# Ledger of designs, part 56: peptides against a protein of PDB entry 4N78

Target 1, 186 residues: chain A of PDB entry 4N78
Amino acid sequence: HFQVICRLLGYQGIAVVMEELLKVVKSLLQGTILQYVKTLMEVMPKICRLPRHEYGSPGILEFFHHQLKDIVEYAELKTVCFQNLREVGNAILFCLLIEQSLSLEEVCDLLHAAPFQNILPRVHVKEGERLDAKMKRLESKYAPLHLVPLIERLGTPQQIAIAREGDLLTKERLCCGLSMFEVILT
Target 2, 155 residues: chain B of PDB entry 4N78
Amino acid sequence: MAELQMLLEEEIPGGRRALFDSYTNLERVADYCENNYIQSADKQRALEETKAYTTQSLASVAYLINTLANNVLQMLDIQASQLRRMESSINHISQTVDIHKEKVARREIGILTTNKNTSRTHKIIAPANLERPVRYIRKPIDYTILDDIGHGVKW

## One batch from the design tools (peptide; aimed at target 1 L174 C176, target 2 G110)

Design b2_p22_8_s3 (made by RFdiffusion4, then SolubleMPNN; from b2_p22_8, 7 letters changed)
Fold by OpenDDE base, seed 3:
Structure b2_p22_8_s3 (fold): chain B 186 residues (1-186), chain C 155 residues (1-155), chain A 22 residues (1-22)
Amino acid sequence: as target 1 above (186 residues)
Amino acid sequence: as target 2 above (155 residues)
Amino acid sequence: ADEDILEQYREQNKELPTFQPP
């Protein structure tokens, strides 16, 4: 699903969606969540000591439940605050998954374009073959597919310019060195 | 442009008119030949004259048709060339617009990006025990999986 | 060869008596 979304939206659509999500997240964090957190901090017991281990797990839980009774009984926390936190979490996950999917798509595009851009994979050399000879053969095999040089020889100046720009755009991808998710986490 | 205009406005219409005129002339020639043969005391001469006119008429029509056909073909070739040029221009504009849109899109998404911190300085907290470096066996990306995808000429 | 024949016919056809109607 995320791959389809990435394909459908492209860079423009992804940017728009992420910007809107960031706005929503910011609004939730700075507004409702912050207010609830402040309220919770005010009602938090000033002194909550660890109960004696002798109470066992149920007794300890009951102790904390009693100490946090006012917080647990705060109905708005359950209905509004937790829902907002869920929304924030979903937004973050969405951004992560989009970035991952986009990266995969970009890598695939790079791989598909590679033969046309004189980018040859490092070939596994079988025992006894010279790597250089094999690479030279591959270079020779794919030389006719080099798009930019081909267009430079046969194309108009305008076509050459477009081909060069297209080549550059094809080579430059976010997956090569950029992360959106890191920005979202900040 | 001048050549195409000449073909469209003068040569082809002129050729069509000439062909039509030739048709009317052929009818007249046929009538003449028939009458001449009936009235002539020398039927052999009249026959030879008829043969001559027939040959000439056929040649004339053939010439007119050929000329007209060539002019039409030339016109079509010029028009096809013009269409190809127009198509090329449209394609160029389209590609330019697409590139521009892509650049804008990339700029917009780029604002939402940061450099991948390659310096994950994993503080290699040297585990006291030298955990054997898990040999990152870079599994060679088997690109052969992509061999079946696309019109790649299986050499 | 075909062009020459056509040109020859063109020259010959120029002399085709425009049968002026009587």
Scores: peptide ipSAE 0.024, ipTM 0.581, DockQ to the pose 0.005
OpenDDE base, seeds 1, 2, 4, 5: peptide ipSAE 0.019, 0.021, 0.024, 0.023; ipTM 0.582, 0.591, 0.582, 0.583

Design b2_p22_8_s4 (made by RFdiffusion4, then SolubleMPNN; from b2_p22_8, 8 letters changed)
Fold by OpenDDE base, seed 3:
Structure b2_p22_8_s4 (fold): chain B 186 residues (1-186), chain C 155 residues (1-155), chain A 22 residues (1-22)
Amino acid sequence: as target 1 above (186 residues)
Amino acid sequence: as target 2 above (155 residues)
Amino acid sequence: SDEDILEQYREQNKDLPVFQPP
């Protein structure tokens, strides 16, 4: 699903979606969540000591439940605050998954474009084959596919310019060194 | 442009008119030949004359048809060339717009990105064997393999 | 006259290259 979304939206659509998600997240964090957190901090017991281990797990739980009774009984926390936190979480996950899917798509595009851009795969040399000879054979095999040089020889100046720009755009991808998710986490 | 205009406005219409006129003339010639043969005391001479007119008429019609056909073909070739040029121009514009849109999109998404922390994970231990920089021997790309593909202008 | 028509035809077609079949 995320791959389809990436393909459908492209860079423009992804950017728009992420920007809107960031706005939503910011709004939730700075607004409702912040207010609830402040309220919770006010009602938090000033002194919550660890109960004696002698109470056992149920007793300890009951102790904390009693100490946090006012917080647990805060109905708005369960309904509104937790829902907002879920929304934030979903937004973050969405951004992560979009970035991952986009990265995969970009890698695939790079791989598909490689033969046309004089990018040769690392050749696994079988025992007994000269790496140089194998690379030379590959170069010769893919040489006719080099698009930019081909267009430079046969194309108009305008076509050459477009081909060069297209080549550059094809080579430059986010997956090569950029992360959106890191920005979202900050 | 002048050639196409001449073909469209003068040569092709003229050829069509000539062919039509030829048709009407052929009918008259046929009538003459028939009457001449009936009325002539020397039927052999009349027959020879009819043969001569028939040959001339056929030659003339063949010429007119050939000329008209060639002019029409030439017109179509010129028009096809014009259409190809227009298509090329449209494609160029389209590609330019697409590139521009892509650049804009990339700028927009770029604002939402930061450099990946290259975690100094494992030193790609440079394989001790310095892969000799494969001298990119730019073998001249033999593009002759593409010579059979498309209407490439053999310069 | 029919002759005049033929002559006119001849005159109209005098400059037409005789399609010599190759």
Scores: peptide ipSAE 0.022, ipTM 0.571, DockQ to the pose 0.005
OpenDDE base, seeds 1, 2, 4, 5: peptide ipSAE 0.019, 0.020, 0.019, 0.018; ipTM 0.573, 0.580, 0.579, 0.569; seed 5 fails the geometry check

## One batch from the design tools (peptide; aimed at target 1 L169 E172, target 2 R106)

Design b2_p23_1 (made by RFdiffusion4; failed a check: the pose's geometry)
Pose (drawn by RFdiffusion4):
Structure b2_p23_1 (pose): chain A 186 residues (1-186), chain B 155 residues (1-155), chain P 23 residues (1-23)
Amino acid sequence: as target 1 above (186 residues)
Amino acid sequence: as target 2 above (155 residues)
Amino acid sequence: HEELLEEVLEAAKPQIEKALEEL
C-alpha cells in the first residue's frame, strides 16, 4: 500500500501530506491532548515515592493502586487520551514508513539509470588482471550507452540542455544523502 | 516558407487558371475546326489540320494537369514537414515543462529534509606504526629513580 | 501488524485524498 501511495503521490504529494500531518499532530498536541494532560496532571498524586524492596511486590502493587486510583478510574482515559495519542502515533509511523517506501522506490530507479549514467558494478579479477586496467575496458564496452556524452556529440543545443537537466534529476534522489524523519521529529 | 507562399499564392492558382483557360480555348478551337472544314476547299487538308489540333489539344491538357499535380504534391510535402518540425518543438516544450514541474515538487519536499551523516570505513584499521618489540634487559634495583619526582632525597 | 498498518493508513487517509485532489 505504501509503495503504491508513494508512486501515485510523488514528491509533491508526499510533501503536502507530511506537512498536513504535522498540522494534525500540532492540532492534537496543543489542543485536546494538552487539555487532558493539564487536567490529569492535577488528578495526579503530588508526590509518589518508590517503596523499598522490603515492602515486597504485593504491597508495592497495592501502594500504586491506591496512589494512582484517580488515573485508573478516569472515565475518558481510553476513549479520549489513548485515542488521541494513537492518532499522533499513527501519523508518525506513516511518515517513517512512507519515507522508507520512497527510499526503495528511489534506489530501484537509480539501478535502472546506472547503465545510461556510466555507473558500473565491481568486476571479478583473475590473475594478471588489474581492476584499474579492466574497469576502464568495461567502461568502453558501455560507452555507447552513456547518454549525456552521446547527445553532446550529436544533439542540438536544445536537446543537450534538456538532457543535462533530466540527467541531473535522475541521479539526484533523496536516498543519496537526505532524510525526513529527523526533521519531522524536530 | 517562401516556397510554400509561392505555391499557395501564384503557381497553384496560376496553373489552375491556365487550366480554365484551356477549357474555354479548346471549345473555341473545336468550333474553328468545324468552321475551317466548312470553308475549306480541301476537305482532306482541313481534316489533317483538325487532327493536328486534336493531338496538340491532348498534349496540352496532359501537360497542364501534370504541372499542376506536381505543385499540389510539393505543397503537401512541405506541410508534412511543417508538422514534423512543430511536433519536435512541442515535444521539447513538453520536456521543459516536465523538468520544471519536477523541480517544483522536489523543492517542496526538500524543506522536510536534512543531511543523513552516513559514512563508510573498514572493519579493522591498523595503526600507521606497529608497536616495536622491546628486548628484555636485566638491570638492578635502583632506589634513586624517584629522586627527581617531588621533593626527593638523595643518598 | 496488519491492523496497525490499516490504522496508519486510515489516519493519513484524509490528507492523502486532499493531496490527490490537488494533483

Design b2_p23_1_s1 (made by RFdiffusion4, then SolubleMPNN; from b2_p23_1, 10 letters changed; failed a check: the pose's geometry)
Amino acid sequence: SSAELEEILNTAKPVIEKALKRL

Design b2_p23_1_s2 (made by RFdiffusion4, then SolubleMPNN; from b2_p23_1, 11 letters changed)
Fold by OpenDDE base, seed 2:
Structure b2_p23_1_s2 (fold): chain B 186 residues (1-186), chain C 155 residues (1-155), chain A 23 residues (1-23)
Amino acid sequence: as target 1 above (186 residues)
Amino acid sequence: as target 2 above (155 residues)
Amino acid sequence: SEEELQQILETAQPVIDAALERL
């Protein structure tokens, strides 16, 4: 699903969706969640010491239930605050999954474009073969597929300009060194 | 442009009119040849004259058709060339617009990105000073030293 | 008329001759 969304929206659509999600997350964090957290901090017991281990697990649980009784009984916490936190969590997960899906798409595009851009894969060298000789053979094999040099030789000045710009756009992808998710976490 | 206009407005219509006129004239020539053959005392001469007129008329029509056909073909070639140039121009504009849109989109998404911290896994060079674990040789505590302090009641 | 036919032929002859020379 996320892969289809990435393909459908493209860079522009993804940017718009991410910006709107960031706005929503910011509004939730700075608004409703912040208010609930402040309220919870006010009702939080000032001193909550670890109960003695002698009470056992049930006794310790009951102790914390008693200390947090007012918080647990706050119905709006469960219905509104946790829902907002879930929405924030879902938004973060959505952003992560979109970035991952986009990265996969970009990698695929780079791999498909590589033969046309003089990007050669590292060839596994069998024992006794020189890496340089194999690389030269690969270069010679794919040389006719180099699109930009081909157009520079045969194309009009306008076609050359378009080809160079297209080549640059094909090479410069987010997966090469950029992360959206890191921006979302900050 | 001027050549195409001349073909469309003058040469092709002119050629079509010439063919029509030629058709009308050929009908008159045929009528003349028929009447001349009937009225002539020398049928052989009349036949030879008819053959000459027929050959000349056919050659004329063939020339007119060929000229018209060539002009039509030339017109079509010029139009095809114009269409190809137009297509090329449209494609160039389309590609330019698409590249521009893509650049804008990339700028927009780029604002939402940061450089991946390639955490160079600094090989934590484990400090080579492996402090030799001091083998704590647990000397067995000889508790016999405590035997003298205990007021063991000599039973 | 014979005269009209001759005029038609005289006008066609240069065109025919030019066409034959191109052949």
Scores: peptide ipSAE 0.024, ipTM 0.606, DockQ to the pose 0.004
OpenDDE base, seeds 1, 3, 4, 5: peptide ipSAE 0.026, 0.024, 0.024, 0.024; ipTM 0.599, 0.592, 0.595, 0.587; seeds 1, 4, 5 fail the geometry check

Design b2_p23_1_s3 (made by RFdiffusion4, then SolubleMPNN; from b2_p23_1, 10 letters changed)
Fold by OpenDDE base, seed 5:
Structure b2_p23_1_s3 (fold): chain B 186 residues (1-186), chain C 155 residues (1-155), chain A 23 residues (1-23)
Amino acid sequence: as target 1 above (186 residues)
Amino acid sequence: as target 2 above (155 residues)
Amino acid sequence: SLEELQQVLETARPAIEKALKRL
């Protein structure tokens, strides 16, 4: 599904969606969540010592439950704050999945374009075969498919310019060295 | 353009007129042949003359039709060529616009990106016996690094 | 006419290209 979304939106649409999601996340974090965090900090017990280990896990849990009783019983935390946190989480996950899907699409595009751009895969050399000979054979096989050189020979100056620009745009993809998700996390 | 104009305004209309005139002339020839046959004492000669006129008339009509047809075909070919040139122009403009839109889109998404911190993966020590690849083979982009991306979520 | 359209396209092309270069 995310692949379909990526294909449908393209770079422009993805950019717009990501920007809007970032705004939403920022708004949630700086608004409602921040307010709840501040409130929680105010009501947080000033002194909360670790109980003795002799109370065991149940006793320790009960102790902390008692100390945090007022916080746990704060109804707005469950209804509003946790919901907002879920929204933030979902937004982050969405961004991650979109980026991953986009990267996959870009890789596929690059792979499909490779034979036309003089990008040859590494060929598995069987024992006794020379890598150079195989590569040369492969180069010769795909040489007629090199689009830019073909257009440079047969095309108009305008077509050549477009082909070069298209070739550049095809080669330059985000997956080659850029990450959106890292920006979201900062 | 001048050729197309000549075809549309002169050659094709002229050919149509010639064909129409030919029809009228054929009627006259037919009348002549009929009368000549009736009046002639030598019916065989009259018949041969009629055959000759018939052959000539058919040849002339065939020529006129062929000429007209060729002119029409030529006209259509010129028009088709013009349309192809226009299509090429439109396509060029469209491609230019698309490239521009793509560049804008790339810029917009680009501002939302940062450089991937490539962890210094240990230099894969190229095994010593790297036969000197003589020809600068552009390093194939290894896309296998992304093979692990997307396996987790069955969508 | 096709000729008129062609003329319009040829006239518009430089303007479009110029506009795109300015963007």
Scores: peptide ipSAE 0.039, ipTM 0.668, DockQ to the pose 0.015
OpenDDE base, seeds 1, 2, 3, 4: peptide ipSAE 0.016, 0.013, 0.021, 0.017; ipTM 0.643, 0.627, 0.624, 0.624; seeds 1, 3 fail the geometry check

Design b2_p23_1_s4 (made by RFdiffusion4, then SolubleMPNN; from b2_p23_1, 11 letters changed)
Fold by OpenDDE base, seed 3:
Structure b2_p23_1_s4 (fold): chain B 186 residues (1-186), chain C 155 residues (1-155), chain A 23 residues (1-23)
Amino acid sequence: as target 1 above (186 residues)
Amino acid sequence: as target 2 above (155 residues)
Amino acid sequence: SSAELEAILETAKSSIEKALKKL
């Protein structure tokens, strides 16, 4: 589903969706969540000591649950605050999955373009074959497919310019060094 | 452009008129040949004259058709060339617009990106200080301070 | 009518000859 969304929206559509999600997340964080967190900090027990490790994980959990029982049972936390946190969480997950899907699509595009851009795959050398001879054969095989040199030889100046720009746009992808998710987390 | 205009306005219409005129003239030639053969005392001579006129008429029509056909073909070639040039121009504009749109889209998404820094995971050093257990005194929590937060459900 | 026919045929002949000289 996320792959289809990436294909449908393209870079522009993804950017718009991400921007809107960031606005929503920011609004939730700076608004309702921040207010609840501030209020909770004010009502939090001032003295909460770590129970002895001898009580084990269940006993420690029960201890904290008992100390925070009144806070945990507050209905508005369950209905409003946790819902907003779920929305934020879903937005973050959405952004992550979109970025992953986009990266896969970009890698596929790069792989498809490679024969036309003089990008040769790493050849598995069988025992006894010279790497150089195999590389030369591959270069010779794919030489006619090099789009930019072909257009530079046969095309008009306008076609050459378009081909070069298209080649550059094909090579330059976000997956090569950019992350959207890191920006969302900051 | 001038050649195409000449073909469309003068040569092809002129050729069509000439062919039509030739058709009407051929009918007259046929009538003449028939009458001449009937009226002539020397049937052999009349026949040879008819053959000559027929051959010449056919040659003339063939020439007119060939000339007209060549002019039509030339017209079509010129038009095809013009269409190809127009198509090329449209394609160039379209491609330029698409590249521009893609560049804009990439700038927009680029604002939402940062360089993949292999940030060293800062090891959260757990503070080693085991604080002594202090007896917790439970104070009642007043939730009225939250009444102004959210959808204002005054319980 | 014969003279008109001959004139038409001669015109046609001359047109053919002119076209042949151009190819």
Scores: peptide ipSAE 0.026, ipTM 0.608, DockQ to the pose 0.004
OpenDDE base, seeds 1, 2, 4, 5: peptide ipSAE 0.022, 0.024, 0.027, 0.026; ipTM 0.609, 0.612, 0.603, 0.608; seeds 1, 2, 4, 5 fail the geometry check

Design b2_p23_2 (made by RFdiffusion4)
Pose (drawn by RFdiffusion4):
Structure b2_p23_2 (pose): chain A 186 residues (1-186), chain B 155 residues (1-155), chain P 23 residues (1-23)
Amino acid sequence: as target 1 above (186 residues)
Amino acid sequence: as target 2 above (155 residues)
Amino acid sequence: TEEEEELQEEVVHKYRELLEEEE
């Protein structure tokens, strides 16, 4: 699903959705969640020690039950507090998961662009062979596939300018050195 | 474009009227052969001149049509090439617009991004100079090696 | 699968180096 969502939305679609999810998280954190946090903070026990091990675990469970009774009995703790928090959590997970799908989408695009952009994988080296001397030979084999230099050789200035722009857009992807989840949290 | 204007404004309309002229001039020439036969004292001579005019009329109508047909074809060939150049230009405008729309979309998501500080190194990196193997040499106990440390006491 | 991942990483590194060289 996320894979399809990334393809259909593109960069502009994903960006707007992320910007809008931030507005939703802001609306919830500064809104209903904040209201209920302030309300439950008063219902909270002003102080609450952690009983020594001596008291034993059954007596500690009893002590936490009494000290947190008002939290346990709060009627809207699930239907509201937990619900709102789940929505915020799902919004964060969407941003993380959608970025991962985008990274997979970009790396596949780049793999297909590599033959037309003079990007060769490491080649096996037998005895008496140097990669330096061999990688350059392989580059000659795929020389007819190097797109930009071919167009600069036979193309019109208009075709050349368009080629340079398109070549830049093809080789520059977010997965090459950029991320978003960090900015989302910040 | 200059050859097209010449075809559209003069050579085709001109060669076309020259065909209409043939329409009117031939009906005159048909009457003349009938009159020249009637006035003729020599019916055989007047028939041979009618035949001459018939053959000439045929050669003329075939020439006028061929000339006009070549012009119409040249016009269509030129117009076909115009569409060919125009499509090429439209395709470049389209590619340019696509590049622009993509730049706008990337700029929009670029706001939500930062550098991912990732690097690549080796599993093990040996030091530039390996530790020298130090030989063991016996030496006596010396109770004076600490004399210069702090407030020593020499003996 | 490991080889495919290594290939993807290699391609991504080469694209990154090309972009850093252009800067």

Design b2_p23_2_s1 (made by RFdiffusion4, then SolubleMPNN; from b2_p23_2, 9 letters changed)
Fold by OpenDDE base, seed 4:
Structure b2_p23_2_s1 (fold): chain B 186 residues (1-186), chain C 155 residues (1-155), chain A 23 residues (1-23)
Amino acid sequence: as target 1 above (186 residues)
Amino acid sequence: as target 2 above (155 residues)
Amino acid sequence: SEEERRLAEEVVEQYRERLEAER
């Protein structure tokens, strides 16, 4: 589903959606969630020391439950705050999945474009074969497929310009060194 | 353009008219030949004349059809060439627009991106000395050391 | 497949290297 969304929206559509999601997340974080956090901080016990391990896991759990009883019983926390946090979480997950899907699409595009852009797979040298010879053979095999040089030789100036621009756009993909998710976390 | 116009406005319509006129003329020739054959005392001569007229008429029609067909083909070729040129121009414009749109889109999404900190994974310099795979003798992990830390059941 | 993934990673890395070299 996310792959289809990526294909449908393209770079521009994805950008718009991501921007809007960021706005929503920012609004939720700076608004309702912040207010709840402030309120929670006010009701938090001033001194919450780690109980002695001698109480065992159940005792420790009970201790923390008791210390946080007022917070747990805060009804608005369950209804509004947790819902907003869920929305934020969903937005983050959505962004992550979109980025992953986009990356996959970009990788596929690069894979398909590679033979036309003089990107050759690394040759596994079998025992006894010279790496250089095999590389040269591969280069010679794919040389006729190099699009930009071919068009530069046979094409019109306009076609050459378009080919170069297309080549550049193909090479400049997000998956090659850019991340959107890091921006979202920031 | 001038050639195409001449074909469309003069040559092809003219050829069509010529064929129509030829049809009318053929009918007249046929009538003439029929009457001539009936009225002529020398039927053999009349027949030979009819054959000659028929051959000539067929040749003329064939010529007219061929000429018209060639003109139509030429017209179509010119039109096809024009369409190809137009298509090329449209494609060029379309591609230019698409590239521009893509660049704009790339800029927009680019604002939402940051460089991946590829921690230079230090080239794990393969240790020069391939330490002989020391036969990893699986020493049984003695878990008895954990007996003193947790509610471990002393068996 | 794992092989396809490896190939993909290699291709992407090559593109990255070229982009870095052109910058």
Scores: peptide ipSAE 0.229, ipTM 0.742, DockQ to the pose 0.726
OpenDDE base, seeds 1, 2, 3, 5: peptide ipSAE 0.210, 0.216, 0.216, 0.216; ipTM 0.736, 0.737, 0.735, 0.741

Design b2_p23_2_s2 (made by RFdiffusion4, then SolubleMPNN; from b2_p23_2, 10 letters changed)
Fold by OpenDDE base, seed 2:
Structure b2_p23_2_s2 (fold): chain B 186 residues (1-186), chain C 155 residues (1-155), chain A 23 residues (1-23)
Amino acid sequence: as target 1 above (186 residues)
Amino acid sequence: as target 2 above (155 residues)
Amino acid sequence: SKEEQELAEEIVEQYREELEAER
């Protein structure tokens, strides 16, 4: 699903969605969640000492339940605050999954474009083969597929310009050095 | 442009008119040949003359048709070439626009990104000294030693 | 025109060939 979303939205669509999500998250954090946290801090017991071990686990639980009774009974906490926290969590997860999906798509694009951009895969050298000879063979094999040099030789100036720009856009991907999720976490 | 215009406005219509005129002339020639054959005392000569006129007429018509056909083909080729050029131009414009849109989109999403901290994989310098796997002698952890540490439940 | 003459000759030749083929 996320892969499909990434394909449909493209970079522009993803950017718009991410920006809007960030706004929503910011609004939730600075607004409703902050207010509830402040309220919770006010009702939090000022002194909560560890109960004596003699009360056992049930007694300790009951003690803390009693100390936090006002918080636990606060119905709005469960219905509103926790819901908002879920929304924030979902937004974060959504962003993460979108970035991951986008990265996968970009990697696939890079892999598909590689033969046309003079990017050769790391060749596993079988025992006894010279790495240099194998690399030369691969270079020779894929040389005719190099798009930009081919167009530079055969194409019009306009075609050459477009090919170069296209090549650059193909090479430059977010997955190579950029992270959206890190921005979201800050 | 001038060649195409000449073909469309002059050569092809002119060829069509010439063909039509040729048809009219052929009819006249046919009538003449028929009358000449009937009136002539020397029917063999009249027949040979008719054959000559027929051959000439057929040749002329064939020439006119061929010329017209070639002109039409040439016209179509020129038009096809023009269409191809136009298509190429449109494609170039389209590609340019798409590239521009993509650049804008990338800038927009780029604002939402930060550099991946390539954690320099500290070369885990494998400590040269492969510390011999200290045989994890599972010494039974005598948890009784912890019995005196902390307020845990004495079983 | 020279072209008309050549075409005429070609047509005549084709007709001769067809007439010979029908014989």
Scores: peptide ipSAE 0.020, ipTM 0.642, DockQ to the pose 0.005
OpenDDE base, seeds 1, 3, 4, 5: peptide ipSAE 0.018, 0.019, 0.019, 0.020; ipTM 0.646, 0.641, 0.650, 0.642; seed 4 fails the geometry check

